# Ledger of designs, part 4: peptides against a protein of PDB entry 6B4E

Target 1, 295 residues: chain A of PDB entry 6B4E
Amino acid sequence: TNFDKISKMFWHYKDKIAQIKQDIVLPIKKADVNVRNLLSRHKRKINPKFGQLTNSNQQLFKIQNELTQLINDTKGDSLAYHWILNFIAKAVVHQAETEVRVKPESALPLGKLTLYLLVQFPELQELFMARLVKKCPFVIGFTCEIDTEKGRQNMGWKRNNENKWEDNTSYDERMGGILSLFAIITRLQLPQEFITTTSHPFPIALSWHILARICNTPLNLITNTHFVILGSWWDAAAVQFLQAYGNQASKLLILIGEELTSRMAEKKYVGAARLRILLEAWQNNNMESFPEMSP

## One batch from the design tools (peptide; aimed at target 1 A212)

Design b1_p9_1_s4 (made by RFdiffusion4, then SolubleMPNN; from b1_p9_1 with E7P E8M)
Fold by OpenDDE base, seed 3:
Structure b1_p9_1_s4 (fold): chain B 295 residues (1-295), chain A 9 residues (1-9)
Amino acid sequence: as target 1 above (295 residues)
Amino acid sequence: ESVGAPPMP
């Protein structure tokens, strides 16, 4: 693992966020009133759709079609189009922070929707990845110290209106929700209509990178959050990961579930204890995945 | 021990 390269990736996406603000968000605030009104209406129509997802593929397809139409309505204006995509990127991540956080299995329909949109609208890919890295650097295996304010900020910690940091549980759960979504995306197959024409934008190899980079992270930087997000990843993707990489996947699961948890045993992290339970379930041939969606 | 690059699926 080359941590210099990972840091460069992290800062690339931080710069991308700044660029998005300068080139997309701020210009729209000064745009023609008709454009702003259009985008406001579209925003109001788009925003509730992510919460309307269920375990039904039929409902998923309905929402996919509705979103596709709404996004296509903006293609005549490049700035408006990119603004809508950036809004969607933010909304998807927000849904992961809220709904997936409390109901991890909801990552499946959300991930399917997101993957569809990422393929249908390729310009969403960089916008989405930038938002993910900003909110949850764990998605690229980035870790820094959190004993400074800047370090906490870089790792996606939030402050409330009173400038107080969020509690550890809230942070852990948010990171888990976001990572669950990303993990699901990496292990999903492309929709049938795209399999022959498009490569997967965020393939299963990215899950490998997450695990490997965390395993290679200096132990003094490993926190409870690392184990929480590994547990979230496990629930979301471990079965499919094993299917993809076989024995090599097994070795890596043992590294995170047994070796990494053992090395950090003195810390008595709750997240590590949960990951041990997941490992033991697997060893007892009881590894579970999220249920498939209904028709 | 360092974990290497992903194998081919």
Scores: peptide ipSAE 0.120, ipTM 0.854, DockQ to the pose 0.274
OpenDDE base, seeds 1, 2, 4, 5: peptide ipSAE 0.114, 0.115, 0.112, 0.113; ipTM 0.853, 0.853, 0.849, 0.853

Design b1_p9_2 (made by RFdiffusion4)
Pose (drawn by RFdiffusion4):
Structure b1_p9_2 (pose): chain A 295 residues (1-295), chain P 9 residues (1-9)
Amino acid sequence: as target 1 above (295 residues)
Amino acid sequence: ESLNAPEMP
């Protein structure tokens, strides 16, 4: 892995976040009354819909249809359309860092909803990827030091209600949750309405990049967070990763489960212990996936 | 220093 290229990719998405603020978010303050009214009303209607998802496919389709109608209502104004897509991208990532953090299997319905929106509204793709990278750089394998305040900001750290950094547990759980959503998206097949005509926008090869880049990261930059996101990724995508790459995926899973954990053993990272358990469960022919969605 | 991940097929 050429980490200079990974850094260039990271800063590309950081620049995209700045461009979104300049060209989508700030100009909306100057939009006409009809646009402001529509966006104010629609953002209220959109916000709770992500938490209304369940393990049921019928409910997923209902929410997809409701959101498709609301988004289509904004297409008469390119700025309003891009603003509502940006709002949705932020809301989906927030849902991942809250609900998926507490209930990891909720990443499956949320991932299906997001993937559907990503191909129904393709302008969402760049907005969503930039948000993921800004909030969880592990999705592209970016890691930097967090000794400095700027490094902490680069890596997606947040502050609590007193300008102190959130505790390590809170950060690790958020990163798992976000990366779990992206991991589900990379291993999902497109919905039937698009599977016959469209290339998957974030395919399974992106999961290979995450694993390979963590395994190639300098060991002095590895933290408990790397093991936590790999465990979260495993729960969401390891079965399909093996289906895609076979013996090569097996070699990479062994590398992360046996070698990466062993090299960092002195640190006694909690996430490394869980990743070893996942490796042993697979070796005992008991690799799990999230239960498939109910009707 | 790293693990040197395998190549993607």

Design b1_p9_2_s1 (made by RFdiffusion4, then SolubleMPNN; from b1_p9_2 with S2N)
Fold by OpenDDE base, seed 2:
Structure b1_p9_2_s1 (fold): chain B 295 residues (1-295), chain A 9 residues (1-9)
Amino acid sequence: as target 1 above (295 residues)
Amino acid sequence: ENLNAPEMP
């Protein structure tokens, strides 16, 4: 693992966030009134859609079509188009932080919707990844120390209105929710309409990177959060990961489930204990995945 | 000491 490259990637996306603010968000504030009105109306229509997802593919397709139309309405103005995509990127990540964190299986319909949009609107890819990395650096296997305020900020820790850091449980759950969504996206197949013409924008190999990079992280930087997000990843993608890489996948699952947890046993992390349980379930041929969506 | 996991499959 080349951690220098990972750091460069991390800071690339941090820079991208700053660029988005400068080139997309701020300019819209002084844009033509008609454009601002259009975007305001679209924002109000788009925002509820993510909460309308269910375990139904029919409902998913309906929402996909509605969002596609709404996004297409903005293509006549490049700035408006990029603004609405950035809004969607933020909304999807927010949904992961709020809904997926408490109901992990909701990552499946959200992930399917997101993957569709990422392929249908390629400009969403960089906007979405930048938002993911900012909120949850674990998605690219980035870790830094959290003993400083800057370190905590880099790792996506939030402060409330009183400038108090969020508690460890809240942070762990948010990271788990975001990571669950990303894990789902990486293991989903492209929709049939795209499978022959487009490459997967965030393929299963990115899940491999997450696991490997965490395994190779200096042990003094490993926290309970690392094990929590590994557990979230496991629930979301372990079955499909094994299907994709076979014996090589098994080795990596053993590395995270047994070796990494053993190396950190002295810390008695609750997340590590859960990961051990998941490993044992797999060893007993009882690995579970999220239920498939209904037609 | 890390676990020396391969970066790529």
Scores: peptide ipSAE 0.443, ipTM 0.932, DockQ to the pose 0.725
OpenDDE base, seeds 1, 3, 4, 5: peptide ipSAE 0.434, 0.440, 0.441, 0.434; ipTM 0.930, 0.930, 0.930, 0.928

Design b1_p9_2_s2 (made by RFdiffusion4, then SolubleMPNN; from b1_p9_2 with S2N N4E)
Fold by OpenDDE base, seed 3:
Structure b1_p9_2_s2 (fold): chain B 295 residues (1-295), chain A 9 residues (1-9)
Amino acid sequence: as target 1 above (295 residues)
Amino acid sequence: ENLEAPEMP
């Protein structure tokens, strides 16, 4: 694992966030009033769609079609189009932070919707990844120290209006929610209409990178959050990961579930205890995946 | 001491 390359990738996406602000968000504030009004109306229509997802594929397809139409309505104006996509990227991540954190299985319909949009609108890919890395650097296996304010900020910690850091539980849950969504996306198959024409934008290989990079992270940087997000990943993608890589996947699952947890046992991390439980369930031939969606 | 993760197949 080349951590210098990972750091470069991390900062690339940090720069991308700054670029998005300069080239997309701020310019719209100066755009024609008609354009701003249009985007405001579209925003109001788009935003509730993510909360309207259920375990129903029919509902998913309905939402996909509605969003597709709303996004297509903006294609005549490049700036408006990119602004809407950036809004969607932010909204999807926010949904992961709020809903998926409390109901992990909701990552499945959200992930299916997101994957569809990522393929249908390729410009969403960089916008979405930048937002993911900003909010949850674990998606690319990036870790830094959190004993400094800058370190905490880099790792996606939030401050409230009183400049107080969020509590550890809130941070862990948010990271878990975001990582669950990303994990789901990596293990989903492309919709049938895209399989022959497009490659998967965020394939299962990215899950491998997350696990491998965490395993190779200096142990003094490993926190409870690492184990929490590994557990979230496990619930979301472990079954499909094993299907994809077979024996090599097994080795990596044992490495995170047994070896990494053992090396950190003195810390008594709650997240590590949960990961041990997941490992044991697998060893007892009781590995579970999220239930499939209804028709 | 880092863990030795396997290489992607």
Scores: peptide ipSAE 0.247, ipTM 0.895, DockQ to the pose 0.877
OpenDDE base, seeds 1, 2, 4, 5: peptide ipSAE 0.131, 0.121, 0.036, 0.127; ipTM 0.849, 0.808, 0.731, 0.845

Design b1_p9_2_s3 (made by RFdiffusion4, then SolubleMPNN; from b1_p9_2 with S2N E7A)
Fold by OpenDDE base, seed 1:
Structure b1_p9_2_s3 (fold): chain B 295 residues (1-295), chain A 9 residues (1-9)
Amino acid sequence: as target 1 above (295 residues)
Amino acid sequence: ENLNAPAMP
C-alpha cells in the first residue's frame, strides 16, 4: 500500500470540494434569477425522492425516471446541470448519514439509485466521490491522526455551533452509514441497460482497496471507527466480495476479522467485538446479506 | 507495523 498515493488522492478530492464551491456553488448565486428559481424548484422536487425509496424495485424505477427527467431539464445550462448534480451528491451522502445510519439495509435501494445516476450522468462521479472523501475518508482507505483539530477535520469530524466535537458514537455511526452506501455501490451490478456499454464507475475492486489499506494502516492510527466501518462494509458487501474474489477475499476477511481485531484487542473497541462476531458467524456458515428488493 | 494485506488478484 502506497500511503503517499492515498494521501494525494485524498487531497485531490479536498481540492475538488474547494473547486466545486468556487466554480459551481458560488457562481450560481449570481446567476440569472430564472435559473436560480428553476434550481430552487428542482431542489425541492429532488430532495424528497431519496426518502421515498423503499424495498421495491418498482418504486426505485419510478424515482430513477423522475430524477432523470428533473436532471435533464437542467442540461441546457452547464452551470445549472453541475449545480443539480452537486446537490444530488450532497443529498445522497446526507441520506447515508441519516437514514442508512439507523437502517443499514436502506443502503441497497439508495445504492441502486445512486449507481444508476452515476452511470446516467457521468459528471456526477467526481462530484460524488469528492463529497464521499470529504465526509468519510475511509471510502478510499485514508486515515490520519485525530489528535489534532486538523486531523479530526480531515477525517470528517463535525463541530457544533459551540465548537464542540461530535461524540464518538455519532461519528462512528455516520461513517458507518456512508461506508455502507459506498460498499453497496461497489458490489452492485450495473443496471441491465448499461452492462454492455459502460464500465462500473466504482467497482468491487474499490472494496478491496478499503480493506487492504486499512489492514496496512499503522496500528497507532486504528480507532474504533475503523472497526465500525469494516462491520458496516461486511454487512453490505462481504457476501458479494467473496463471490468476486473467492479465496483471496477470504484471506482478506480473515485479516480484518481475526488478525486486525486481535492486534487491537487491548483497546477493547466495541466495533472490533462486533466484527469478531461477524467473523464467527461467517465461520459458522451464517454470513448474511441485506434482503433483496421486491419487484 | 501492518498486516501485509494481499495484493489484488
Scores: peptide ipSAE 0.144, ipTM 0.851, DockQ to the pose 0.953
OpenDDE base, seeds 2, 3, 4, 5: peptide ipSAE 0.142, 0.143, 0.142, 0.070; ipTM 0.852, 0.851, 0.850, 0.770

Design b1_p9_2_s4 (made by RFdiffusion4, then SolubleMPNN; from b1_p9_2 with E1M N4E)
Fold by OpenDDE base, seed 1:
Structure b1_p9_2_s4 (fold): chain B 295 residues (1-295), chain A 9 residues (1-9)
Amino acid sequence: as target 1 above (295 residues)
Amino acid sequence: MSLEAPEMP
């Protein structure tokens, strides 16, 4: 693991967020009133759709088609197009922070929708990844100290209006929700219509990177959150990860489930305890995955 | 200390 490379990648996406604000978000405020009105209407139509997802593939396909149409309506104006994609990127991550947080299995339909959009609209990929890294650096295996304000900010901690940091549980759950979504995306197959024409934008190898990078992270930087997100990842992708990499996957699962938890045992992290339970369930041939979606 | 992660196949 090259931590310098990871750091460079982290800051690349931080810079991308600044660039998005400068080149997309701010300029649209000065755009023609008709464009702004169009985008406002589209925003209002798009935003509810993520919450309309169910365990139904039929409903998923309906929403995919509706979103595709709404996005295509903006392609005549490059700024409008990029603005709507950035809005979608933000909305998807927000859905992960809220709904997936409380119902992890909802990551599956959300992930399928997101993967479809990422392939259908390639410009969404950088916008989405930038938003993910900003809010949950764990998606690229980035970790820094959180003993400073800047460190906490870099790791996606929020402050309220009173400048008070969010509580640890809230942070852990939000990170878990976001990571669940990303994990799902990495383990999903491309939609049938894209399998032969496009490579997967965020393949299962990115899950490997998450796990490996966390394992190689200095122990003094490992927190309860690391174990929480590993547990979230496990629920979301462990079965498919094992299918993809076989024995090498098993070694890495043992490394996070047994070795990492053991090394951090003194901390008595609740997230670590849960990860041990997941490991034990797997050892007893009781590894669970999210239920498949209905037709 | 860190854990040595296995190489991807």
Scores: peptide ipSAE 0.040, ipTM 0.759, DockQ to the pose 0.926
OpenDDE base, seeds 2, 3, 4, 5: peptide ipSAE 0.027, 0.037, 0.023, 0.024; ipTM 0.707, 0.733, 0.682, 0.687

Design b1_p9_3 (made by RFdiffusion4)
Pose (drawn by RFdiffusion4):
Structure b1_p9_3 (pose): chain A 295 residues (1-295), chain P 9 residues (1-9)
Amino acid sequence: as target 1 above (295 residues)
Amino acid sequence: SLGKDTTMP
């Protein structure tokens, strides 16, 4: 892995976040009354819909249809359309760092909803990817030091209610939940409406990049967070990763489960212990996936 | 790093 290229990719998405603020978010303050009213009302109607998802496919379709109508209502104004898509991208990532953090299997319905929106409204793709990278750089394999305040900000750290950094556990759990959503998206087939006509926007190869880049990361930059997101990724996508790459995926899973954990053994990372358990469960023919969605 | 081959097939 050429980590200079990974850094260039990271800063490209960081620049995109700045461009979104300049060209989508700030100009909306100056939009006409009809646009402001529509966006104010629609953002209220959109916000709770992500938490209304369940393990039921019928409920997923209901929410998809409700959101499709609300988004289509904004297409008469390109700025309002891009603003509501940016709002949705932020809301989905927030849902991943809250609900998926507590209930990892809720990444499956949320991933199906997000993937559907990503192809129904393609302008969402760049907005969503930039948001993921800003909030969880591990999705592209970016890692930098967190000894400095700027490094902590680069890696997606947050502060609590007194300018102190959130504890390591809170950060690790957030990163797992965000990366779990992206991992589900990379291993999902497109919905039937699009599977016959459209290329998957974030395919399974992106999961290969995450694993390979963590395995190629200098060991002095590896933290418990790398093991936690790999465990979260495993739960969400390891079965399909093997279906896609076979013996090559097997070699990579062994590398992360046996070698990466062994090299970092003195750190006694909690996530490394869980990744070893996942490796052993697979070796005992007991690799799990999230239960498929109910009717 | 681990120094292992992780090239995508």

Design b1_p9_3_s1 (made by RFdiffusion4, then SolubleMPNN; from b1_p9_3 with M8L)
Fold by OpenDDE base, seed 3:
Structure b1_p9_3_s1 (fold): chain B 295 residues (1-295), chain A 9 residues (1-9)
Amino acid sequence: as target 1 above (295 residues)
Amino acid sequence: SLGKDTTLP
């Protein structure tokens, strides 16, 4: 694992967030009132749709079509188009932080929708990754110390209005929600209409990177959150990961589930205990996946 | 660090 490369990637996306603010968000605030009103209306139409997802493919396709139309309506203005995509990127991540956090299986319909949009609108890819890395650096296997304010900020910790850090449970659950979404995206097949025309923008190899990079992270930087997000990843993608990489996948699952948890046993992390349970379930031929969506 | 090779098979 080249941590310098990972760090460069992390800061690349941090810079991208700043660039997005400067080149997309701020200019729109100064744009013509008609453009701002249009985007405000579109925002109001788009935002509820992520919460309207169910375990129904029919509902998914409906929402896909509606979003596609709404986004296409902005293509005549490049700035407006990029603004709406950035909004979508933020909204998707927010949905992961809230709904997926409490209902992990909801990552499946959200992930399918997101993957569709990422392929349909390629410009969303960098916007989405930038938002993901900002909110949950674990998606690229980045870890830094959290004993400083800057370190906590870099790792996506939030402060409330009283400048108090969020509690550990809240942080862990948010990170788990975001990572569940990303894990789902990496293990999903492209929609049938795209499978022969384009490559997967965030393939299963990115799940490999997450696991491998965490395993190679200095142990003094490993926290309960690492185990929580590994557990979230496991629920979301372990079955498909095994299908993709076979024995190599098994080795990596054993490495995170057995070796990493064992090395950190003295910490008595709750997340590690859960990951151990997942490992044991797998060893007993009881690995579970999220249920498939209904027609 | 567990020293795992990060290369894909």
Scores: peptide ipSAE 0.032, ipTM 0.741, DockQ to the pose 0.811
OpenDDE base, seeds 1, 2, 4, 5: peptide ipSAE 0.026, 0.027, 0.023, 0.027; ipTM 0.674, 0.700, 0.697, 0.670; seed 5 fails the geometry check

Design b1_p9_3_s2 (made by RFdiffusion4, then SolubleMPNN)
Fold by OpenDDE base, seed 4:
Structure b1_p9_3_s2 (fold): chain B 295 residues (1-295), chain A 9 residues (1-9)
Amino acid sequence: as target 1 above (295 residues)
Amino acid sequence: SLGKDTTMP
């Protein structure tokens, strides 16, 4: 694991966020009133759709079609198109921070929708990744110290209106929600209409990178959050990960579930305890997956 | 770090 490269990737996406603000968000504020009105209407129509997802594939396909139409309506104006995609990227991550946080299995329909949009609209990919890395740098296996204000900010910590940091549980749950979504995306197959013509934009290999990079992270930087997000990843993707990589996947699951938890045992992290339970369940041939969606 | 080989196949 080359942490210098990971750091460079992290800062690349931080810079991308700044670039998005400068080149997409701010210019729209000065755009023609008709464009602004169009985007306002589209925003209002798009925003609730992510919360309308259920365990139904039929409902998913309906929402996919509706979003596709709404996005296509903006393609005649490049700035408007990129603005709406950036809005979608933000909305998807926000949904992960809120709904997936409290109901991890909701990552499945959200992930399916997101993957569809990422393939249908390739320009969404960098916008989405930038937002993910900003909010949850664990998605690329980035870790830094959090004993400074800047370090906490870099790791996605939030402050409230009283300038107080969010509590550890809130942070852990948000990170878990975002990571669950990303994990789901990495383990999903492309929609049938794309599978023969398009490469997966965020393939299962990215899950490998997350696990490998965390395993190679200096132990003094490992926190409860690392174990929480590993547990979230496990619930979301471990079964499919094993299917993809077989014995090599098993080795990596043992590394995170057994070796990493053992090395950090003195910290008594609750996330580590949960991950140990997941490992033991797997060892007993009781690994669980999210339920499949209904027709 | 764990000092383990995590090379992807």
Scores: peptide ipSAE 0.160, ipTM 0.867, DockQ to the pose 0.958
OpenDDE base, seeds 1, 2, 3, 5: peptide ipSAE 0.156, 0.157, 0.158, 0.052; ipTM 0.866, 0.867, 0.865, 0.779

Design b1_p9_3_s3 (made by RFdiffusion4, then SolubleMPNN; from b1_p9_3 with T6V)
Fold by OpenDDE base, seed 3:
Structure b1_p9_3_s3 (fold): chain B 295 residues (1-295), chain A 9 residues (1-9)
Amino acid sequence: as target 1 above (295 residues)
Amino acid sequence: SLGKDVTMP
């Protein structure tokens, strides 16, 4: 694991967020009132759709089509198009922070929708990754110290209006929600209409990177959150990961589930205890995956 | 590191 490379990637996306603000968000605020009104209307139509997802593929396809149409309506204006995609990127991550956080299996329909949009609108890919890395650096296996304010900010910690840090449970759950979504995306097959025409934008190899990079992270930087997000990843993608990489996947699962938890046992992390339970379930041939969606 | 010898196929 090259941590310098990971750090460069992290800061690349942090810079991308700043660039998005400067080149997309701020210019739109100064744009023609008609453009702003159009985008406001589209925003209001788009935002509820992520919450309208269910375990139904039929409902998914409906929402995919509706979003596709709404996004296509903006293509005549490049700035408007990029603005709406950036909005979608933010909305998807927000949905992961809220709904997936409390209902992890909801990551599946959200992930399917997101993957579809990422392929259908390639410009969404960098916008989405930038937002993911900003909110949850774990998606690229980045970790830094959190004993400083800047470190906490870099790791996606939030402050409330009173400038108080969020509680550990809230942070852990948010990170778990976001990572669940990303994990799902990495393990999903491309939609049938794209499978022969394009490569997967965020393939299962990115899940490998997450696990490997966490395993290679200095132990003094490992927190309860690392175990929480590994557990979230496990629920979301472990079955498919094993299918993809076989014995090599098993080695990584053992490394995170057994070795990493054992090395950190003195900390008595709740997330580590849960991950240990997941490992034991697998060892007892009881590994579970999210249920498939209905027609 | 824990993952030093783990290689992706």
Scores: peptide ipSAE 0.052, ipTM 0.816, DockQ to the pose 0.667
OpenDDE base, seeds 1, 2, 4, 5: peptide ipSAE 0.040, 0.038, 0.038, 0.038; ipTM 0.757, 0.753, 0.755, 0.752

Design b1_p9_4 (made by RFdiffusion4)
Pose (drawn by RFdiffusion4):
Structure b1_p9_4 (pose): chain A 295 residues (1-295), chain P 9 residues (1-9)
Amino acid sequence: as target 1 above (295 residues)
Amino acid sequence: SFNVPDEPP
């Protein structure tokens, strides 16, 4: 892995976040009354819909249809359309760092909803990817030091209610939740309305990149967070990763489960212990996936 | 590092 290229990719998405603020978010303050009214009303209607998802496919389709109508209502104004898509991208990532953090299997319905929106509204793709990379750089394998305040900001750290950094547990859980959503998206087949005509925008090869880049990261930059996101990724995508790459995926899973954990054993990372358990469960023919969605 | 290929086979 050429980590200079990974850094260039990271800063590309960081620049995209700045461009979104300059060209989408700030100009909306100057939009006409009709646009402001529509966006104010629609953002209220959109916000709770992500938490209304359940394990039921019928409910997923209902929410998809409701959101499709609301988004289509904004297409008469390119700025309003891009603003509501940016709002949705932020809301989906927030849902991943809150609800998926507590209930990891809720990443499956949320991932299906997001993937549907990503192909129904393709302008969402760049907005969503930039948001994921800003909030969880591990999705592209970016890692930097967090000894400095700027490094902490680069890696997606947040502060609590007194300008102190959130505890390590809170950060690790958030990162697992966000990366779990992305991992579900990379292993999902497109919905039937698009599977016959469209290339998957974030395919399974992106999961290979995450694993390979963590395994290639300098060991002095590895933290408990790397093991936590790999465990979260495993729960969301390891079964389909093996279906895609076979013996090569097996070699990579062994590398992360046996070798990466062993080289970092003195740190006694909690996430490394769980990743070893997941490796042993697979070796005992008991690899799990989230239960498929109910009717 | 493990020198794992960055791209899938």

Design b1_p9_4_s1 (made by RFdiffusion4, then SolubleMPNN; from b1_p9_4 with S1M D6E)
Fold by OpenDDE base, seed 4:
Formats: C-alpha cells, structure tokens, sequence
Structure b1_p9_4_s1 (fold): chain B 295 residues (1-295), chain A 9 residues (1-9)
C-alpha cells in the first residue's frame, strides 16, 4: 500500500469539503429568495424520509420515487441541484451516525436508497464520498495518529462545546455506523433498472481496499476503532465479500480476524475480541448476514 | 503490518 497516495486521497476529499462550502453552501445564502425558499421546502420534505425507511422494499421504492421527484425539481438551477445533493449526502451520513450505529441492520435499506440515488444522480457521488471520508476516513483505509488534536480531528473525532472529546464508545459506534453503510453499498447489486446501463459507483473492490489498507497499516497506528469498524464491515459485507473473491477473500478474512487480532493481542481491544468471535463463528459455519428486506 | 495486495484479484 502506498500510504502517501492514500493520504493524498484523504486530503483531496478534505479539500473537496472546503470547496463544497465555498462553491455550493455559501453561494446559496446569497441566492434569490425564491431559490432559497424552494430549497428550504425541499429540505424539510427530504430530511424525514431517511427515517421513514423500514425493512420493506415497497416502502423503499416509495421513498426513492419521492426523493427522485424532489431532486428533479431542482435540476433547472445547477447550484440548487448541487446544494440539494450535498444536503442529501450529509443527511445520509448523519443517519448512519445516529441510527445505523445503534441498529446496524438499518444500513441495508439506507444503503439501497443511497445506491439508487448515487446512480440516479451521479453528481452525488463525489459529494457523498467527500462527506464519508471527512466523517470516517476508514472508508478509504486512511488512518493517522490520534495523539494530537489535529490527528483526532482528521480521524473524525468530535469535541463538545466544552472542548471535550467524545468518549471512545461514541466514536467507535459512529465510525461503525458509517462504515456499515459504506460496506453495504459496496456489496449491493445495482437496481434492476440500472444494471445494464451503468457500472457500480462504489463496488465491492472498495471493501477490499479497506481491509487491505488496514492490514498494511503500521501497527502503532492500529486502535480499537480499527477492529470495531472491521467488525461492522464483517456484519455488513463478509458473506458477499466471500462470494465475490472466494479463496482470496477467505485469506483476507483470516488475516484480519486471526493474524491482525493476534498481533494486537497485548492491547486487549474489545473490538478485536469481537472480531475473533466473528471469525470463530465463520469457522463454525455460522457466518451471518443482515436479513433480506421484505417485499 | 502486513503486505496485502491493495487491489483485489
């Protein structure tokens, strides 16, 4: 792994976030009042829809259609269109941070919705990835030291109004939630209406990148969070990952579940212990996946 | 650290 290249990718997306603020978010504040009113109305209609997802495909399709209409209403104004997509990107990631973190299986309907939108509106892809990388650099296999304030900030740690860092559990859960969503997206098939017309924007290969890059990370940079997000990834995508890459996938799962955890055994990371449990379950033919959604 | 190929097979 060329970590310089990964770092460049990380900072590319950090720059993208800044660019989004300058070129999309701030300009809308100065836009015509009618445009601002339109976007405010759309924002209010769009935001609750992510929470309306259930384990029902019927409900998913309903929400997909509703969002599609709302987004299409903005296409006449490029700035408005990009603004609403950026809003959606932020909202999806926020949903992962809040709901998926406590109910990982909710990543499935959210991921299906997100993938649909990513394909339907290609301009969402860069906006979404930038938001993901900012909030959870693990999605591209990036990590840095967290012994400094800047390092923690780069790795997506939050501070409260009292300048106190969030607790480790909160951070781990948020990262796990976001990673679960991303993992789900990587292992989902394209919707039937797109399967022959477009390639998958975030394919299963990106899951390979995550695992490989983490395995190749210097051990002194590996934390409990790495194991937590690997566990989250495992729950979300391990079955499909094995289906995709077969024996090579198996080797990589063993590497993270056995070898990486063993290398870090002295740290007694709770996340590592869980990952070992997942490995053992797999070895005993008890690997589980999220249940499929209802019709 | 390990030396895993970054790209899948």
Amino acid sequence: as target 1 above (295 residues)
Amino acid sequence: MFNVPEEPP
Scores: peptide ipSAE 0.739, ipTM 0.983, DockQ to the pose 0.929
OpenDDE base, seeds 1, 2, 3, 5: peptide ipSAE 0.738, 0.737, 0.736, 0.737; ipTM 0.982, 0.982, 0.982, 0.983

